# Ledger of designs, part 285: peptides against a protein of PDB entry 4Z63

Target 1, 334 residues: chain A of PDB entry 4Z63
Amino acid sequence: LCLGMNDLTGNIPEDLFHLKRLNLLGIQENRLSGSLSREIRNLSSLVRLDVSWNLFSGEIPDVFDELPQLKFFLGQTNGFIGGIPKSLANSPSLNLLNLRNNSLSGRLMLNCTAMIALNSLDLGTNRFNGRLPENLPDCKRLKNVNLARNTFHGQVPESFKNFESLSYFSLSNSSLANISSALGILQHCKNLTTLVLTLNFHGEALPDDSSLHFEKLKVLVVANCRLTGSMPRWLSSSNELQLLDLSWNRLTGAIPSWIGDFKALFYLDLSNNSFTGEIPKSLTKLESLTSRNISVNEPSPDFPFFMKRNESARALQYNQIFGFPPTIELGHNN

## One batch from the design tools (peptide; made by RFdiffusion4, then SolubleMPNN)

Design b2_p27_7_s2 (from b2_p27_7, 16 letters changed)
Fold by OpenDDE base, seed 4:
Structure b2_p27_7_s2 (fold): chain B 334 residues (1-334), chain A 27 residues (1-27)
Amino acid sequence: as target 1 above (334 residues)
Amino acid sequence: SYISSTTDDLELYKDWDRQLLAELDKL
């Protein structure tokens, strides 16, 4: 049953919960309000529940143990409060959880050992606090993680060295500290292709440790962190690099010539730093800027990118990495 | 300019969410 993109108001009619054979309930993009009914438990055949873009409030009902077929729960852009319900945090059927842009709070707790099917998690723009959950790597299929715009004080957990399933990781604006530890841990994520760390690590030094290595890194965004240091030599070994944004930091020294050796690098932003010296001639030889054959068919994150011109400007949305225009931004350096 | 995975303009997520939904409808 798909009733999305209407002006439906009030709550879900109780009679809808009698539909025991319903596999898909989509009521997204409405004006539905009040609490999400516990009677959703009666939808025992439900595979997808989409309640996103509504005015739902209160706690998410703890009834997901009665939804053994539920693979997809989309609840983004509501007024949900409290934590993730225990039954949801223990769901063995759930593949995707999207609760972005709610008012969920407290410590993020998931029983990752039970969540054997979870592959995509979007909890961005909530009020989660405390530390990142140390057991997140126990979600053995978890590939896409957006935890951006929460208040995860402290460091990336040491356990994330074992996060082998992780491919796309967004932690933008999450009050993270210790970039050296974070990179030292996340380098062990052998499948990590996209790492977004913008608005963290305020005023820290970007590590120039030659022992750091990100084997499959395609997208690195560490913008607006006020980071000190130089262009990190370890990055030169990330041969698959497509997009690099280190803008709005306090990086110094020369832009190294190896930056032009990246065959796939089509977007480079080093603007608003304190780089000195000459522009490397190798940048004029970037193959990706000279050849049109960028393979568009690569898997992308389950989260968008936003380009902000300034703090007051409306962001531009990019759904895919290849949506970014080929760019070399070196402006506003000293 | 700088890239982020977050915005204060929540309406920018709407088109993304519609795309994600369309991808889920192909599964």
Scores: peptide ipSAE 0.573, ipTM 0.949, DockQ to the pose 0.921; fails the geometry check
Fold by OpenDDE base, seed 3:
Order: C-alpha cells, then sequence, then structure tokens
Structure b2_p27_7_s2 (fold): chain B 334 residues (1-334), chain A 27 residues (1-27)
C-alpha cells in the first residue's frame, strides 16, 4: 500500500493495521502527525515501512519484535524523540534503517550481534550524544554508515580497526577529536572507499605518517576542520583516489607533484588553505580530466553530498560522486 | 567551496530520498 506524496493529515486510521498480509506500507511525504501507533505490530508480514517526511512525534514504538520480516524502515524527517527502541536495535531482519533528521537523543545503542542483516544505517542529524558505539563492527554486513551531525564527542573507537564491512562512512560535524587516532584506526577498514570527516578535529594537525595506508580509498573529504600541517605523504599510496577535498583548512607547504599521479582523481579541492610554491605540472597530466572515462556504474554511498560555497550559503546537492564536475580548485592560498 | 554530507536545508534531501525509494523498489 503506497499512499506517499499526498496531503494526508492526522493519524493513520487504526483499521489500516488490520491488513496482516501487507508487505509494504509507504505513507511518506504527507502531513501525518501524532505518535506512530503501536498497532503497526499487527502488520506481521511487513517488509518495508516508510513513514518518512511526516509530522510524527513522540517515541518510536517498541514493537519491532512482532515484525520478523521487516527489512527496510524509513523514518527520516519526523519529530521522533527518545532512543532507538530495543526491539528495533535487536532486529535480525532489518537491512536498512534510516532515521535521519529526527530529535533522537541519548547514547546510541545497537545490538550489532543480533542485527545480522543490517547493511545501511543513517542516523544523521539527530541529538545522539556520548561516544560512538564500540560494537558497530559487530554488525558484520554494515557497509554504509551516516552518523553526521550528532554530538559524538571523543575519538573513533579502537574496535573500528575490525570494521571490515565498512565501505562508506560519514561523520561530518559530529564533534570528533583526535584525527591522528581516527586515521590510524580507519586505515584498517580494508573495504573503506568513502570517508567524510568535514567539520571535525578543529585545529588539529593532519598526520603525515608514512605508515598510514588506505588501500581502497576513493573519496576523502576532510574540509573545514582548521587542520594544520602539510599534504600528507601517506595519501600518495591511495592509487584509487577519485575525489579529494581538504579545503578550508590551515594546511601549509608545497602541493606535492605526486598529486598528479592519481589516474582516477577528477575532483581536487585544496582551496582556502595556506599552501605555497608552484602549482605542480603533473596536475596537467591527470588522465581523468583529459578522458571522460569515469565509470559512472560504481557503487555509491547511501547518503548524499552537499557542496557549500561558505558556511552561510545554500548547498548544492549531489546524489552521486560522479555528479561532481571535473574540478581543480586551488584558490585562496598564499 | 567545501563538501559535506550534511546541510541545514532539509528540502535538499527530498530528491535523494525519492531516488533511494526508487532503488528499493527494484529489489
Amino acid sequence: as target 1 above (334 residues)
Amino acid sequence: SYISSTTDDLELYKDWDRQLLAELDKL
């Protein structure tokens, strides 16, 4: 049953919850308000529940133990408060959880040992506080993680060295500290292709440790962190690099010649730093800028990218990495 | 400019969420 993209108001009629054979309930993009009814528990055949883009409030009902076939829960852009209910945090059937842009609070807790099917997690733009959950690597299928725009004070957990399933990770604007520790841990994520760390690590030094290695890194975004230091030598070993944004930092020294050796690098932003010296001639040899052979068919993150001109400007949305125009931005350096 | 995975303009997520839904409908 798909009732999305209407002007429906009020609560869901209770009689709808008598549909015990319903596999799909989509009521997204309406004006539905009040609490999400506990009677969703009666939808025992439910595979997908989409309640996103509504005016729902209160706590998410703790009834997901009665939904043994639920693979997809979409609840983004509501007024939900409290935590993730225990039955949802223990769901063995759930493949995707999206609760982005709610008012969820407290410590983030998931029983990753029970969540054996969880592949995508979007909890961005909530009020979660405390530390990142140390047991996220126990979610053995968890590939996509967006935890951006929360208040996860402190460091990336040491346990994330074992996060082998992790491919796409967004932590933008989450009050994270210790970039040296974060990179030292995340380098062990052998499947990590996309790392977005914008608006963290404020005023720290970007590590230049030659022992750091990101084998499969395609997208690195560490913008607007006020980072000090130079272009990190360890990045030269990430031969699959496609997009690099280190803009709006305090990086110094020369732009190294090896930046032009990346065969797949089509987007480079080093703007608004304190780089000095000459522009490397090797940048004129970037194959990706001379040949349009960018493979558009590569897997992408389950979260969008936003390009901001400045902190106050309206962002441009990009649904795919390859939606970015081929760019070399070196402006506003010394 | 700089890239982020977040914005204050929540309306920019609508097209993304519609695309995500269309991908889920292929499964």
Scores: peptide ipSAE 0.569, ipTM 0.948, DockQ to the pose 0.920
Fold by OpenDDE base, seed 5:
Structure b2_p27_7_s2 (fold): chain B 334 residues (1-334), chain A 27 residues (1-27)
Amino acid sequence: as target 1 above (334 residues)
Amino acid sequence: SYISSTTDDLELYKDWDRQLLAELDKL
């Protein structure tokens, strides 16, 4: 049953919960309000539940133990409060959980040992606090993780050295500290292709440690951190780099010539730094900018990217990395 | 410009449903 993108108001009719053979319930992009009914438990055949973009409030009902086939739960952009229900945090069937842009609070706790099918987690823009959950690497299929815009004080957990499934990771604006530790840990994530760390590590030094290596890194975004230092030499070994945003930092020194050796680099933003010297002539030889035919059908994260012109500007949403235009931004280096 | 991955849908969709967004911003 798909009733999304309407002006539906009020509660879900109770008779809807008698549809025991229902595999898909999509009621997204409406004005549905009140609590999400506990009677969802009666939808025992449910595979996909989409309640996103509504006015739902209260706690998410703890009924996911009665939904053994549920693979997709989308609840983004609601007024949900409290924590992740215990039955949801223990769901063995769940592949994708999206609860971004809610009012969920407390310590983030997932039973990753039970969540054997979880591959995508979006909890961005919530009120989660405390530390990052150390047991996330126990979610053996978890590839896509967005935890942006939460209040995760402290450092990236040491356990994330073992996060072998991690491919796409966003921690933008999550009050993280110690970029040297974070990069030193995350370099062990052998499948990590996308790393977004914008609005963290305020005023720290970007490490220039040649021992750091990100083998499969395609997208690195560490913007608006007020980072000091220079262009990191360790990045030159990330031969698959496609997108680099280090804008709105306090990086100094020359832009190194090796930046033009990245064959796949189509987006470079080094703007609003303190870089000096000449623009490397190697940038004019970037194959990605000269060749029209780089149809890179590459996997993209499930979480969107947001481009802001400045801190006060409206963000532009990009659902795919390749939605970004080929760009070289070197402006506003003072 | 700078890129982030904050899921602040309230900022992005102000033009979509002002009423919905105004109610969600009260939460």
Scores: peptide ipSAE 0.205, ipTM 0.633, DockQ to the pose 0.302
Fold by OpenDDE base, seed 2:
Structure b2_p27_7_s2 (fold): chain B 334 residues (1-334), chain A 27 residues (1-27)
Amino acid sequence: as target 1 above (334 residues)
Amino acid sequence: SYISSTTDDLELYKDWDRQLLAELDKL
């Protein structure tokens, strides 16, 4: 049953919960309000539940133990409060959980050992506090993680060295500290291709440790962190690098010549730093800027990118990394 | 400019979420 993109108001009719054979309930993009009914438990055949873009409030009902076939739960852009219900946090069937832009709070807790099917998690723009869950790597299929715009004070957990499933990680504006530890841990994520760390690590030094190695890193965004240091030598080993944004930091020294050796690098933003010296001639030889054959069919994150021209300007959305225009931005290095 | 994985412009997320839904409908 798909009732999305209407002006429906009030609550879900109770009689709808008698549909025991219903596989899909989509009521997204309405004006539905009040609490999400516990009677969702009666939808025992439910595979997808989409309640996103509504005015739902209260706690998410703890009824997901009665939904053994639920693969997709979309609840983004509501007024949900409290935590993730225990039954949802233990769901063995759930593949995707999207609860972005709610008022969920407390410590983020998932029973990752039970969540054997979870591959995509979007909990961005909530009120989660405390530390990143140490047991996230126990979610053995978890590939996409957006935790941006929460208050995860402290460091990336050491357990994330074992996060082999992790490919796309968004942590923008999450009050993270210790970039050296974070990178030292996340380098062990052998499948990590996209790392977005914008608006964290305020005023820290970007590590220049030659022992750091990100084997499959394609997208690195560490913008607006006020980071000190120089262009990190360890990055030169990330041969698959496609996009680098280190803008709005306090990085110094020369732009190294090895930055032009990246065959796939088509987007480079080093603007609003304190780089000195000459522009490397190797940048004029970037194969990706001369060759039209960027493979547009590469898997992308289950979260968008946003380009902010300035703090007051409307952001531009990019659904895929290849949506970014080929760019070399070196401006405002004074 | 700088890239982020978050914005306060909810309308931009709406377009994203519609695309995500369209991808899920292909599964």
Scores: peptide ipSAE 0.579, ipTM 0.951, DockQ to the pose 0.898

Design b2_p27_7_s3 (from b2_p27_7, 17 letters changed)
Fold by OpenDDE base, seed 2:
Structure b2_p27_7_s3 (fold): chain B 334 residues (1-334), chain A 27 residues (1-27)
Amino acid sequence: as target 1 above (334 residues)
Amino acid sequence: SYISSTTDDLSLYREHDLQLLEKLSQL
C-alpha cells in the first residue's frame, strides 16, 4: 500500500493494521501526526515501512520483534524522540534504517551482533550524544553509515579498525576530536571509499604520517575544520582518489606535485587555506580532466553531499560523486 | 565553498530521499 506524497492528515486508520499480508506500507510525505501506532506489530509480513516526511512524534514503538521480514524502515524527517527501540536495535532482518532528521536522543545503541543484515544506517541530524558505538563493526554487513550532525563527543573507537564492511562514512558536524586517531583507525577499514569529516576536529593538526594508508579511498572531505599542517604525504598513496575537499582549513606549505598524479581525481578543493608557492604543473595533466570518461556506474553512498558556495547561497545537493563538476579550486590562499 | 553531508535546507534532503526510494524500489 503506497499513500505517499499526499496531504493526508491525522492518524493512520486502525483497520490498516489488520492487513497481515501487507509487504509494503508507504505513507511518506504527508502530514500524519501523533505517535506511530504500536499496532504496526500486526503487519507481520511487512518488508518495507516508510513513514518519512511526516509529523509523527513520541517514541518509535518497540514492536519490531513482531516484524520478522522487515528489511527497510524509513522514518526520516519526523519528530520522533527517545532512543532506537530495543526490538529495532536487535532486528536480524533489517537491511536499511533511516531515521535522519528526528529528535532521537541519548546514547546510540545497536545490537550489531543481532543486526546481521544491516547494510545502511542513516541517523544523521539527531540529538544522539556520548560516544560513537564501539560495536558498530559487529554489524558485519554495514556498508553505509551516516551519523552526521549529532554530538558524538570524543574519538573514533579503536574497534573501528575492524570495520571491514564500512565503505561510506559520514560524520560531518558531530563534535569529533582527535583527527590523528580517527585517521589512524579508519585507515584499517579496507573497504572505505568515502569519508566525510567536515566541521570536526576544530583547530587540530592534520597528520602527516607516512604510515597512514587508505587503499580504496575515493572521496575525502575534511572541510571547515580549521586544521593546521600541510598537505599530507600519506594521501599520495590513495591512487583511487576522485574527490578531495580540504577547503576552509589553515593548511600551509606548498601544494605538492603528487596531487597531479591521481589518475581519477576530478574534484579538488584546497580553497580558503594558507598554501604558498607555485601551482604544480602536474595539475594541468590530470587525466580525469583531459581524456577519461569517469565511470558513472560506481556505487554511491546512501547519504547526500551538499556544496555550500557561500553563506547566503542555497546549497547544491549531489547524490553521486560524479554529479560534482570537474573542479580545481585553489582560491583564497596566501 | 565546502562539501558537507549535512544541510539545514530540508528540501534538498527531499530530493535525495526520492532518489533513494527509487533505488530501493529496484531491490
Scores: peptide ipSAE 0.534, ipTM 0.940, DockQ to the pose 0.872
Fold by OpenDDE base, seed 4:
Structure b2_p27_7_s3 (fold): chain B 334 residues (1-334), chain A 27 residues (1-27)
Amino acid sequence: as target 1 above (334 residues)
Amino acid sequence: SYISSTTDDLSLYREHDLQLLEKLSQL
C-alpha cells in the first residue's frame, strides 16, 4: 500500500494494521500525526515501512520482533522521541534504518551482533548523546553510516580500525575531538570512500602525517573546523579523490602542485582559508574538468549532502556526489 | 561554500517543520 506524497492528515486507521499480507506500507510525505501505532506488529509480512516526512510523535513502538521480514524502515523527518526500541536495535532482518531528523535521545545502542543484515544507518540530526558506539564495526554489513548532528563528545573509537564494511561515513557537527586520532583510526577502513567530518575538531591542527593513507578515498569533506596547518601530504596518495572540501578552515602555506594530479577530482573547495603563493598550473590540466564526462552512475552515500554558502545561509540539499557541479573554489584566501 | 551531511541551520528546533515546508514548496 503506497499512499505517499499526499496531504493526508490525522492518524493511520487502525484497520490498516489488519492487513497481514502487506509487504509494503508507504505513507511518507503526508501530514500524518500522533504516535506510530503498536498495531504495526500485526503486519507480520511487512518488508518495507516508510513513514518518513510526517508529523509523527512519541516513542517508536517496540514491536520489531514481530516483523521478521522487515528490511527497510524509513522514519526520517518526524517528531519521534526516546531511544531506538530494543526490538529494532536487535532486528536480524533490517537492511536499512533511516531515522534522520527526529528528536531521538539518550545513548545510541545497537546490538550489532544481532543486526547481521544492516547495511545502511542514518541517525543524523537527532539528540543522541554520549560516545560513539564502539560496537558499530560488529555490524559486519554496515556500509553507510550517518551520525551527523548529534552530540557524540570525545574521539572516534579505536574499534573503528576494524570497520571493514564502512564505505560512507558522516559525523558532521557531532562535537568530535582529536582529528589526528580520527584519521589515524579511519585510515584502516579499507572500503572507506566517503568521509564527512565538517563542523568538528574546532581549532585543531590538520595532521600532516606521511604515514596516513586512505587508498579508496573519493570524497573528503572536512569543512568549517577552523583547522590549522597546511595541505596534508598524505592526501596526495588518495589517487581516486573526486571531491575535496577543506573550506572555512585556517589552513596556510601553498596549494601543492599534486592537487592537479588527481585524475578524477571534479570538485575542489579550498576557499575561506589562509593559503598563499601561486595557483598550481596543474589545476588547469584536471582531466575531469577538461575532457572526461564524470560517470554519473557511481555509488553515492544514502545520506544527503548539504551545501551552505556560509554559516547563516540556507542549506542546499544534494542527494548524490555527482549532483555537485564541477567546481574549483579558491576564493577568500588571504 | 562548505559541504556537510546535515542542515546545520541555527533553527535547530524547527528544522523538521522547515524541511517539510521546503519539500512542499518544491512539489
Scores: peptide ipSAE 0.301, ipTM 0.702, DockQ to the pose 0.316
Fold by OpenDDE base, seed 3:
Structure b2_p27_7_s3 (fold): chain B 334 residues (1-334), chain A 27 residues (1-27)
Amino acid sequence: as target 1 above (334 residues)
Amino acid sequence: SYISSTTDDLSLYREHDLQLLEKLSQL
């Protein structure tokens, strides 16, 4: 049953919950309000539940143990409060959970040992506090993680060295500290291709440790952190690098010549730093800028990217890395 | 300019979420 993209108001009619054979309920993009009914438990055949883009409030009902076939739960852009319900946090069937842009709070807790099918998690733009959950690496299929715009004070957990399933990770604007520890841990994520850390680590030094190595890194975004230091030498070993944004930091020294050796690098933003010296001639030889045969069919994150000109400017949205125009931004370096 | 995975403009998430739904409908 698909009722999305209407002007429906009020609550879901109770009689809808008598549809025991319903595999898909989509009521997204309406004006539905009040609490999400506990009677969703009666939809025992449900595979996808989409309640996103509504005015739902209260706690998410703890009834997901009665939904054994549920693979996809989309609840983004609502007014949900409280935590992740215990039954949802223990769901063995759930593949994707999207609760972005709610008012969920407290410590983030998931039983990753039980969540054997979870591959995509979006909890961005909530009110979660405390530390990042140390047991996320126990979610053995978890590939896509967005935890951006929460208040995860502290460091990336040491357990994330074992996060082998992790491919796409966003932690933008989450009050994280200790970039040296974070990079030292995340380098062990063998499948990590996309790392977004914008608006963290305020005023810290970007580590220049030659022992750091990100084998599969394609996208690195560490913008607007006020980071000090220089262009990190360890990045030169990330031969698959496609997009680098280190803009709006306090990085100094020369732009190194090896920045032009990246065959796949089509987007480079080093603007609004304190780089000095000459522009490397190797940048004029970037193959990706001269002969763009970039495969548009590469897997992308389940979370979007946004380009902001400044804090007051409307952002541009990009669903895919290849949606970014070929760019070399070196402006505003003094 | 700088890249982030977050924005205050909710309308920009809407287009992304529509594409996500299309992706999920093929599964």
Scores: peptide ipSAE 0.513, ipTM 0.937, DockQ to the pose 0.898
Fold by OpenDDE base, seed 5:
Structure b2_p27_7_s3 (fold): chain B 334 residues (1-334), chain A 27 residues (1-27)
Amino acid sequence: as target 1 above (334 residues)
Amino acid sequence: SYISSTTDDLSLYREHDLQLLEKLSQL
């Protein structure tokens, strides 16, 4: 049953919960309000529940133990409060959980040992506090993680060295500290291709440890962190690099010649730093800028990217890395 | 300009969420 993209108001009619054979309930993009009914428990055949883009409030009901077939729960852009319900945090059937842009609070807790099917998690733009959950690596299929715009004070957990399933990770604007520790941990994530750390680590030094290595890194975004240091030598070993944004930092020294050796690098932003010297001639030889054959068929993160022109300007939204135009930005270096 | 995975303009997530739904419809 798909009732999305209407002007429906109030609550879900109780009689709808008698539909025991219903596999898909989509009521997204309405004006539904009040609490999400506990009677959702009666929808025992439910595979997908989409309640996103509504005015729901209160706590998410703790009824997910009665939904053994639920694979997809989309609840983004609501007024939900409290935590993740225990039955949801223990769901063995759930593949995707999207609760982005709610008012969820407290410590983030998931029973990752029970969540054996979870592959995508979006909890961005909530009010979660405390530390990042140390047991996230126990979610053995968890590939896509957005935890951006929460208040996760402190460091990336040491347990994330064992996060082998992790491919796409966003932690933008999450009050993280210790970039050296974060990179030292996350380098062990052998499947990590996309790392977004914008608006963290304010005024820290970008580590230049040659022992750091990101084998499969394609996208690195560490913008607007006021980072000090130079272009990190360890990055030269990330041969699959496609997008690099280190803009709006305090990086110094020369732009190294090895930056032009990246065969797949089509987007480079080093703008608004303090780089000195000459522009490397190797940048004029970037194969990705001269040849049209960017492979359009690569998997993208389940979280969006936004290009902010300035703090006051409306951002541009990009769903895929390939949506970014081929770019070399070296402006505003003094 | 700089790239982020967050914005204060929540309306910009709508296009992303529509594409996510399309992706999920193919699964």
Scores: peptide ipSAE 0.511, ipTM 0.937, DockQ to the pose 0.875

